# Ledger of designs, part 22: peptides against a protein of PDB entry 2FGR

Target 1, 331 residues: chain A of PDB entry 2FGR
Amino acid sequence: SSVTLFGIVDTNVAYVNKDAAGDSRYGLGTSGASTSRLGLRGTEDLGGGLKAGFWLEGEIFGDDGNASGFNFKRRSTVSLSGNFGEVRLGRDLVPTSQKLTSYDLFSATGIGPFMGFRNWAAGQGADDNGIRANNLISYYTPNFGGFNAGFGYAFDEKQTIGTADSVGRYIGGYVAYDNGPLSASLGLAQQKTAVGGLATDRDEITLGASYNFGVAKLSGLLQQTKFKRDIGGDIKTNSYMLGASAPVGGVGEVKLQYALYDQKAIDSKAHQITLGYVHNLSKRTALYGNLAFLKNKDASTLGLQAKGVYAGGVQAGESQTGVQVGIRHAF

## One batch from the design tools (peptide; aimed at target 1 F331)

Design b2_p13_8_s3 (made by RFdiffusion4, then SolubleMPNN; from b2_p13_8, 7 letters changed)
Fold by OpenDDE base, seed 5:
Structure b2_p13_8_s3 (fold): chain B 331 residues (1-331), chain A 13 residues (1-13)
Amino acid sequence: as target 1 above (331 residues)
Amino acid sequence: MAEELLAEARALA
């Protein structure tokens, strides 16, 4: 049996030129390059190729020292693994997000990430961004000649909101091909939630792919999210991402990523472009900088996610510029 | 360990 304590502390100076009032915000933020975290994990060999595992992981907020407390909401799983793959019980990334966010060159964090995994509809469920679920059972296959898959089901436990039942129920999975420089995945998920106290299904389809050319990596995402409401029509967003990264000087990485969010319910688009640079001082410590530009059109009010500084929206049709410069340390 | 942790990095949204 082994137990590993691990973590990341990522803290930055962040700036955004506009908040919801049109004012600038700046200060210390968190999780600009990687999500800050503290975790415990371990495995036990049970013999015969069977292993037990546990994983407990929570987010760290270095700017305020976790003033709102600490929890294991990132992951709290017990697992069995073997030749059959892995079964996990507990709160975790849902299989779809676990796989499909891997194509985000900004690791789903900071001001540069793909923001498609979002609560687009003011869903009242706790995890209506499609990223994690409570009461989750997950199964991950081994890799068979590149082919792999993951499936998950989360129990709603008869949670109700308004007239909506089954809130928090998740069913989803992905199929993938991971072989050498190529990765490609298709994810499908449905989550039951509520919008305005009415039953709503959050449907998600995501296609992701990446190819590592050695000198550069290309990555892309295509996603549709649809909140199917009984009243008021569906809230549909089509999200697109294309990114490239390249090593620089053996110790650095430059990243460029573009995303488009076509918000059908408001007939409005948002364009995001982010330039990032990571400079590795060691295997564990890096300096980084991100520069992001978000252009909202028409009724779009999206904001960059400068966590710890400002992660809210902006005025409709306004553009926002964000900067993060920080230190990431892993242990 | 650090490389593994970085590869597993995903945001809590």
Scores: peptide ipSAE 0.016, ipTM 0.505, DockQ to the pose 0.050
OpenDDE base, seeds 1, 2, 3, 4: peptide ipSAE 0.008, 0.016, 0.007, 0.009; ipTM 0.461, 0.511, 0.491, 0.508

Design b2_p13_8_s4 (made by RFdiffusion4, then SolubleMPNN; from b2_p13_8, 9 letters changed)
Fold by OpenDDE base, seed 5:
Structure b2_p13_8_s4 (fold): chain B 331 residues (1-331), chain A 13 residues (1-13)
Amino acid sequence: as target 1 above (331 residues)
Amino acid sequence: MAEELLEEARKLA
């Protein structure tokens, strides 16, 4: 058997010009380029091409030293793998998020990421952002000539909220083609939750694609999230993302990403544009800077996710500017 | 157009 300790410590100085009160926030934040984490993983060869695996991973908050504690909520899986692919048991990224967030050039973290994987409806479930699930069984196929897929089911364990049953049940999966410079994926998921104590289905469909031209990479996402409420009508958000990245001078990467969040229930849009730069000092250490602009229209109150500094909303129709400058170190 | 593509994809899946 093998055991590997691994992690990332990513800490930044962050600024946002507006919070919910219209005031600026600034300080030391976390996870600006990559989510800070500590993990343990390992494998055991069982013979015949079969392997057992484990993966335990938790988030690190470098600004406060994990003052609220440490857990393995990022991933806590045991697995069997072989020529058939991989079966995982335990809390993890759901297959849809695991695949479709890979098209986000900002690594689904910091002030620049695609924010489509969100609880758009004040869902009362623990994971109504569609990113992870408890009690998850996942299966991932091998790659067959580029084609691959992942499927997942999470047990609700008869969790109830108000009159809502089956809270936390997830079913979903993706199909993908990953070959050479091209990646394309379709993901579908349904999660049972509650809104206002009433049964609600969180339906998600996501299309993602990227192409690496060598000199630059293009990436895109199209997503619809729909919270189907028994009362009050559906809460639908259409989210769009287009990004480009390019290597700079062999040691740097520049990234530009635009996202649009069309929040149908409030007939309001938000526009996000982020410019990022990563400077690799080594394979393990990088400096980075992010500049993000979020324009809310009408009733939209979205805020940039400057984790550790301010990740709340803003006043309706307000624009927010965010900056992060930080160090990422991997081990 | 993007919404239509999403709806078509939903119907195919």
Scores: peptide ipSAE 0.009, ipTM 0.497, DockQ to the pose 0.013
OpenDDE base, seeds 1, 2, 3, 4: peptide ipSAE 0.008, 0.008, 0.000, 0.000; ipTM 0.467, 0.474, 0.312, 0.386

## One batch from the design tools (peptide; aimed at target 1 V3 F6 L40 R284)

Design b2_p14_1 (made by RFdiffusion4)
Pose (drawn by RFdiffusion4):
Structure b2_p14_1 (pose): chain A 331 residues (1-331), chain P 14 residues (1-14)
Amino acid sequence: as target 1 above (331 residues)
Amino acid sequence: STSFNFGTTDLGSS
């Protein structure tokens, strides 16, 4: 049995060459290499291989001292685990995002990550990016011979927005194979939401795979996200990503990732290339840099996510360049 | 017994 207080402070200087008005922005931001966080977790051995766990974790914003207030919105769970796997109750990553974001070489943070888990349709739910859910129950199987799966159900509790009386409901899961060097997963999920006050399903299918050759790792993601309005109409986005990472000189790591976002509702594509470097001063402390280029075509207005500096959109069809340089310290 | 720990090298999930 044990209890652990832990966290990460990841703070950076960051710059984007344009915002929604076309002006550059620079400043002190956060979470470029790993999401800054503070948390408390524990595991209690109940005997016979059965364990009880808890986990409370919230995001840290070092640039403003969590000015909007600290919370445990990253994860707030209690669980039982054993030879049967693990059951968790509470807000957390949903199984589809927990497993599939592991294929993103930029740890789903900073200016370089895969942007597929986002609210493409301006859905009105609390978590229309498909990442986390309130009122979540999840089951995770053991890994037998490489095969593993996860399932989750989040209750809507009759949250009502317009014609949608089940906003926030999540049903989803994944199947996967993980043997160390090779990993592959298929995730499928549906959320209930509303767009402009009209009931809408958020359907998501995601495939991810990676192989770690040791001298380098190749990783990729494919995703379709469809917001399907009950009365008709849909906002569909296909997202693609391929990336590679390699250790450099013991202590160092280089990463490169290319992504494409095909936004069918506006018949527009955006392309992104991101180069990253991590230099480890210790197992706990790293300096890092990220350089990203995002090209919007036609009506696309996507922007790089320089958390704490600028994470809004840009003018239609504009290209945007971003940089982050910072320090990550885990404790 | 139950031990108390401060800090970890595990970065955790995203």

Design b2_p14_1_s1 (made by RFdiffusion4, then SolubleMPNN; from b2_p14_1, 5 letters changed)
Fold by OpenDDE base, seed 4:
Structure b2_p14_1_s1 (fold): chain B 331 residues (1-331), chain A 14 residues (1-14)
Amino acid sequence: as target 1 above (331 residues)
Amino acid sequence: STSFHIGTDDLGPA
């Protein structure tokens, strides 16, 4: 058997030119290129092609030394794997997010990522962004000539908010084709939550694809998120993303990503464009910079996610510029 | 027996 201690410490200096009051924010932030983490994982060969595994991973906040504590909310799974694939028990990325966020060239973190995996409706559930779930059982198939899939179910355990009695229930999965330079996936999920104390279904459909041309990679996402409320009508967001990355000089990578968030309930759009650069000083250490522009139109109040500095919204119709410059170290 | 390792070769998921 084996146990591996691993982690990433990613800390940056960040700036956003507008907060909810229209003021600038700046300081030391975290997780600008990759989510900072500390984890333990291991595997035991049980014979006959069967393996047991565990994975415990928590987020690291380098700016304050995890002043609010440390937990394993990123992942806390035990698993069995073999020729049949892998079954996981425990909190994890839900299958849909695990697969579909892989098309985000900004690794679902910092000021540049695709923000479609979001709580668009002031959902009262802890994981209403559709990224992770408690009490999760997941199954992942092997790759069969490129084809693969993942499925998950999270128990609500009778969690109640207001009149909603199944909060936290998740069901979802994806089908994918991963072969050489091509990746394409379709994900479907439903999560039970509450909005205003009323039962709400968060339905999500996501299509993703990428192609690596060697000299550059293209990636795209199409997503619809719909919070189906018992009262007040649906809150629907259509999110679109297109990104490109390219190696630079053998040690660098440039990334450009555009996203559009069409927020139907408020008839408002937000446009996000991010330029990123990563400079590898070694296999494990990189410098990086991100420059993001977020243009809110009409009633849109989206803000860039400068974790550790400012991740709140802005005034309706305001634009926000964000910068992150940091160090990522993986061990 | 259990072997203990420090480090990873990949950045892992988001």
Scores: peptide ipSAE 0.237, ipTM 0.853, DockQ to the pose 0.892
OpenDDE base, seeds 1, 2, 3, 5: peptide ipSAE 0.210, 0.214, 0.043, 0.227; ipTM 0.846, 0.851, 0.658, 0.853; seed 3 fails the geometry check

Design b2_p14_1_s2 (made by RFdiffusion4, then SolubleMPNN; from b2_p14_1, 6 letters changed)
Fold by OpenDDE base, seed 4:
Structure b2_p14_1_s2 (fold): chain B 331 residues (1-331), chain A 14 residues (1-14)
Amino acid sequence: as target 1 above (331 residues)
Amino acid sequence: GTSFHIGTDDLGPA
């Protein structure tokens, strides 16, 4: 049996040139290259190829020392694994996000990530970004010659918001092919939520693929999210991402990623382009810099997610520039 | 018995 204490502390100086009032914001932010975290995990060999596991992980906010507290909302699972794969019980990344966010070259954090996994419709559920779920049961297959899959179901436990019942229910999964330099996945999910106190289904379809050429890696995502409202019509967003990364010498990595968010309900697009660089001082410590540009068109009000500094929107049709320079330390 | 370790070899998921 084993228990591992682990973590990442990622803190940066961040700047965005516009907030909702058109003013700049700057300060100390967190999780610019990787999400800061503290966790415990372990395994126990039960014999016969069966293992028990646990995983407890919470986010660290280095800028304020977790002033709002610490929890295990990132992951709090117990699991059984073996030749059949792995079954997990507890809050975790939902299978769709776990797999499909892996194609994001900016690790689904900071000012550069693909922002498609989002609450596009002012959903009132806590996890309406489609990333994690409470009360989750997940199953992950082994890799069969490249083919693999994951499935999940989250219980709503009769949670209600307004007239909406079944809030928090999730059902979803992915199929994937992972073989050497190639990865490709298709994910489908539905989550029950509420918008304006009314029952709403958050439907999500995501296609992802990447190929590592050695000298560079290409990655892409195609996603549709649809908040299906019984009243008021659907809120649909088509999100596209294309990214490339390349090693720089033996100590660095450069990343460039473009994303387009076609927000159908407001007939407005947003364009995001991010340049990132990571400089490894060691296996565990890195310096990094991110430069992101977000161009909102028409009624779009998207903002870059400079966690700890400013993660809100901007005025409609405004562009935003963001910078993060920081240190990531993993232990 | 239980072995206790500190550290991880990978950054893990997002």
Scores: peptide ipSAE 0.235, ipTM 0.854, DockQ to the pose 0.878
OpenDDE base, seeds 1, 2, 3, 5: peptide ipSAE 0.204, 0.215, 0.061, 0.235; ipTM 0.846, 0.851, 0.652, 0.857

Design b2_p14_1_s3 (made by RFdiffusion4, then SolubleMPNN; from b2_p14_1, 7 letters changed)
Fold by OpenDDE base, seed 5:
Structure b2_p14_1_s3 (fold): chain B 331 residues (1-331), chain A 14 residues (1-14)
Amino acid sequence: as target 1 above (331 residues)
Amino acid sequence: GTSLHIGTDDLGPA
């Protein structure tokens, strides 16, 4: 059997020119290129091609030394794997987010990522961004000639909020084709939650694709998130992303990504454009810089996610500029 | 016995 200790420490200097009061924020932030983490994982060969596994992973906040504590909320799974694929038990990325966030050239991290995986409706569930779930059972197929899939179900365990009695229930999955330079996936999910104490379904459909041309990679996402409420109508957001990345000088990578968030419930759009650069000093250490612009229209109040500095919204219709410059070290 | 390893070659998911 084996156990691997691993982690990433990613810390940056970050700046945003506007917060909710219209003031600038700046300081030391975390997770600008990759999410900082500490984890343990391992496997045991059980014979006959069957393996047991475990994975425990928590987020690290380098700016404050995890002042709010440490947990394994990123992943805490036990698994069996073999020729049939992998079954996981425990908190994890839900299959839809695990697969579909892979098309985000900013790795769902920092001020540049696709922000579609979000709680758009003030959902009262703990994971209403559709990224992770407690009490999750997941199954991942092997790759068969490029085709693969993942499925998940999370138990609500009779969690109640207001009149909602199945909060936290998740059902979802994806189908994908991964072969050489091409990746394409379709994900569907429904999560039970509450909004204003009333039962609400968070429905999500996401299409992702990427193609690596060698000299550059193109990636895209199309997503609809709908919080189906009994009263007040549905809260629907259509999110779009298109990005490109290219190697630079053998040791660097430049990334450019655009996203549009069409927030139907408030009839307002937000436009995000981010330029990023990663400079590899080694296999494990990189310098990086991100420059992001977020333009809110009308009633939109979205803010860039400068974790550790400012991740809140801005005033309606205001634009925000963000910068991150940092160090990522993986071990 | 159990073999302990430190480090990974994969940055892993977000």
Scores: peptide ipSAE 0.264, ipTM 0.864, DockQ to the pose 0.854
OpenDDE base, seeds 1, 2, 3, 4: peptide ipSAE 0.220, 0.234, 0.237, 0.249; ipTM 0.849, 0.856, 0.858, 0.857

Design b2_p14_1_s4 (made by RFdiffusion4, then SolubleMPNN; from b2_p14_1, 5 letters changed)
Fold by OpenDDE base, seed 4:
Structure b2_p14_1_s4 (fold): chain B 331 residues (1-331), chain A 14 residues (1-14)
Amino acid sequence: as target 1 above (331 residues)
Amino acid sequence: STSFHVGTDDLGPA
């Protein structure tokens, strides 16, 4: 059997030119290139091709030393794996998120990522961004000539909010084709939540694809998120992303990503464009910089996610520029 | 027996 201690410490200096009051924010932030984390994982060979595993991982906030505490909310699973694939028990990325966020060239963190996996409707559930779930059972198939899939179910455990029952229930999965330079996936999910104390279904469909040309990688996402409220009509967002990355000089990577968030309930769009650069000082240590521009139209109030500095919204129709410059160290 | 290791080979998921 084995146990591995691992982690990433990613800390940056960040700036955004506008907050909700129209003022700039700046300071020390976290997780600009990769989410900072500390974890333990391990495996045990049970014989006959069967393995047991565990994974415990929590987020690290280097700016304040985890002043609010440490937990294993990133992942806390026990698993069995073998020729049949892998079954996981415990909090984790939901299968749809695990697969479909992989097409985000900004690793679903910092000011540059695809923000489609979001709580678009002021959902009252803890995980209404569709990224993770408590009480999750997941199954992942092996890769069969490129084809693979993942499925998950999270128990609500009779959690209620207002008149909404079954809060936190998740059901979802993806099918994918991963072969050499090509990856393509389709994900479907439904999560039970509440909005304004009323039962709401968060329905999500996501299509992702990427192709690595060697000299560059292209990646794209198409997503619809729909909060189907018991009363008040649907809150629908169509999100689109297209990104490219390329190696630079053998030690660097440049990334450019565009996203459009068409927020149907408010008939408003937001445009995000991010330029990123990572400079590898070693296999484990990198410097990075991100420059993001977010243009809100009409009633849109989206803000860039400069974690540790400012991750709130802006005034309706305002644009926001963000910068992160930081160090990522993996161990 | 259990072997103990320090380090990650990849950045892992988000």
Scores: peptide ipSAE 0.289, ipTM 0.860, DockQ to the pose 0.876
OpenDDE base, seeds 1, 2, 3, 5: peptide ipSAE 0.288, 0.282, 0.043, 0.284; ipTM 0.858, 0.861, 0.662, 0.858

Design b2_p14_2 (made by RFdiffusion4)
Pose (drawn by RFdiffusion4):
Structure b2_p14_2 (pose): chain A 331 residues (1-331), chain P 14 residues (1-14)
Amino acid sequence: as target 1 above (331 residues)
Amino acid sequence: AALDYFLSRFSFGD
């Protein structure tokens, strides 16, 4: 049995060459290499291989001292685990995002990550990026011979927006194979939401795979996200990502990631290339840099996610360059 | 007693 207080402070200077008005922005931001967080977790041995766990974690914003107030929105769970796997109750990453985001070499944070888990259709639900859910129950199997799976159901509790009376419902899961160097997963999910007050399903299928050669790791993601309005119409986006990472000189790591976002509703594509470098001063402390280039075509207005500096869109068809340099400290 | 038990297993950091 144990109890742990933990966290990460990851703060950076960041710059983007354009915002929605075309002006550059720079400043002090956060979470470029890992999401800054503070949390408390524990595991209690109940005997016979059965364990009880808890986990409370919230995001830290070092640039403004959590001016909007601290919370445990990253994870707030209680659980039982044993030879049967693990059951968790509470807000957390849904199983599909928990497993599939592990294929993103930029840890789903900063200006360099895969952007597929986003609210492509301006859905009105609290978590229309498909990342986390309130009112979540999840089951995770053990890993037997490399095979493993996860399932989750989040209750809507009759949250109503317009014609949608089940906003926030999540049903989803994944199957996967993980043997150390090789990992592959397929995730499928549906969420209930509304767009412009009209009931809409958010359907998501995601495939991810990686192989760690030791001298380098190759990783990729494919995703289709479809917001399907009940009365007809859909906003569909296909997202693709391929990346590689390699250790450099003991202590160092280089990462490169290319992504494409095909936004069918506006018949427009965006392409992104991101180079990253991590220099470890210790196991707990790293300096890092990220350089990203995002090219929008046609009506696409996607922007790089320089958290704490600028994370909005850009003018249609514009390219945007971004940089983050910072320090990550885990405790 | 419950507090002693809890703090006896407490740690900071990962």

Design b2_p14_2_s1 (made by RFdiffusion4, then SolubleMPNN; from b2_p14_2, 8 letters changed)
Fold by OpenDDE base, seed 2:
Structure b2_p14_2_s1 (fold): chain B 331 residues (1-331), chain A 14 residues (1-14)
Amino acid sequence: as target 1 above (331 residues)
Amino acid sequence: SALERLLSVLSIGL
């Protein structure tokens, strides 16, 4: 048996040139290169190739010392694993987000990430971004000659919002091929939620691929999210991402990522471009800088996610520039 | 069924 304490403290100075009022915001923020976290995990060998596991992980907010408290909302799982793969019980990343966010060169964190995993419709469910679920059962296959898959189901437990009686139910999964320099995946998910107190399905399809050329890595995502409402029509967003990363001088990594968010319900696009640099001082400590530009068109109000400083929207059609400079430490 | 729910999700890609 083993028990491991682990974590990341990632804290930055962040700036955005516009908030919802058109004013600049700046200060000390969190989670610019990696989400700050504290966790406990362990495994027990049960013999015959069977293992038990646990994983408890919460977010750390280094700017305020977790003033809102600490919890295990990142992951709180017990598992069995073996030659059959892994079964997990408890709150976690849903299988689709766990796999498909791996193609984001900004690790779904800070001002640079792919923002497609979002609540596009003011969904009233706690996890309407499609990232995590409560009451989740997950299964992950082994890797068979590159082929792998993951599946999940989350119970709604009769959670009601307005007239919606199945809020928080998730069903989804992915199939993938991971072999050498190549990774490719298809993910499908549905969540039950509410919008305006009415039952709504959050449907998601995501394609991801990456190739590591050694000297550089290319990565891409194609996603459609659709909030299917009984009244008021569907809220559909098509999200696209293309990114490249390259090692610099054996101690650094440069990243460039572009994303497009085509918000069909408001006939409006947003364009995001991010330049990032990570400088490894050690295996555990890095300095980083991110520079992001977000151009909203028409009715689009998207904002960069400068967590701890400003993560809200901007005025319709406004552009936002963001900067993060920080320290990441892993333990 | 769980299969019908999966098929409803697949219908997004058609």
Scores: peptide ipSAE 0.029, ipTM 0.450, DockQ to the pose 0.014
OpenDDE base, seeds 1, 3, 4, 5: peptide ipSAE 0.011, 0.008, 0.007, 0.009; ipTM 0.533, 0.502, 0.441, 0.523

Design b2_p14_2_s2 (made by RFdiffusion4, then SolubleMPNN; from b2_p14_2, 8 letters changed)
Fold by OpenDDE base, seed 2:
Structure b2_p14_2_s2 (fold): chain B 331 residues (1-331), chain A 14 residues (1-14)
Amino acid sequence: as target 1 above (331 residues)
Amino acid sequence: SALAALLSRLRIGL
């Protein structure tokens, strides 16, 4: 049996040139290269190749010292694993986000990440970004000749919002091929939520792929999200990402990522481009810098996610520039 | 299959 305390403290100085009023924001922010976290995990060998596990993980906010408190909302699972794979019970990343965010070169964190895993429709559910779920059962297969899969179901527990009676129900999964330099995955998910107090299905399809050429890595995502509403029509977004990363001088990594968010319900696009650099001072400590440009067109109001400084939208059709410079420490 | 049931529920018009 083992118990491991682990974490990441990632704190940055961040700047964005525009908020919702058109004013600049700057200050100390969190989670620019990796989400800051504290966790406990452990495993017990039960014999015969069977293991029990637990995982408890919460977010750390180093800028305010967790002024809103600490919780295990990142992950709170018990598991059984063996030659059959792994079964997990409890709040976690849903299988689709767990796999498909792995193609994001910015690790779904800071001002540079792919923002496709979003609540595009003002959904009233707690997890309408498609990232995590409460009351989740998940299963992950072993890797067999490169092939692997994950599946999940979350209970709604009769959660109601307005006339919606199944809020928080998730069903989803992925199939993948992971062999040597190649990774490719297809994810499908549905969440039940409410929009304007009416039942709404959040449907998601995501294709991801990456290839490691040794000297550089290429990565891509294609995603469609669709909030299917009984009244007012569907809120559809097509999101695209292409990124490249390369090692620099044996201690650094440079990243360049482009994303396009085609917001069909408002006939409006947003373009994101991010340059990132990570400098490893050790295996555990890194300096990093991110420079992001977000161009909204027409009615688009997307903002860069400078957590702890400004993560809101901008005025319609406005462009935003963001910078983060920080320290990441893992323990 | 569970996948076919998921695909039928998602009604993803690609």
Scores: peptide ipSAE 0.008, ipTM 0.474, DockQ to the pose 0.014
OpenDDE base, seeds 1, 3, 4, 5: peptide ipSAE 0.006, 0.007, 0.007, 0.006; ipTM 0.449, 0.483, 0.468, 0.471

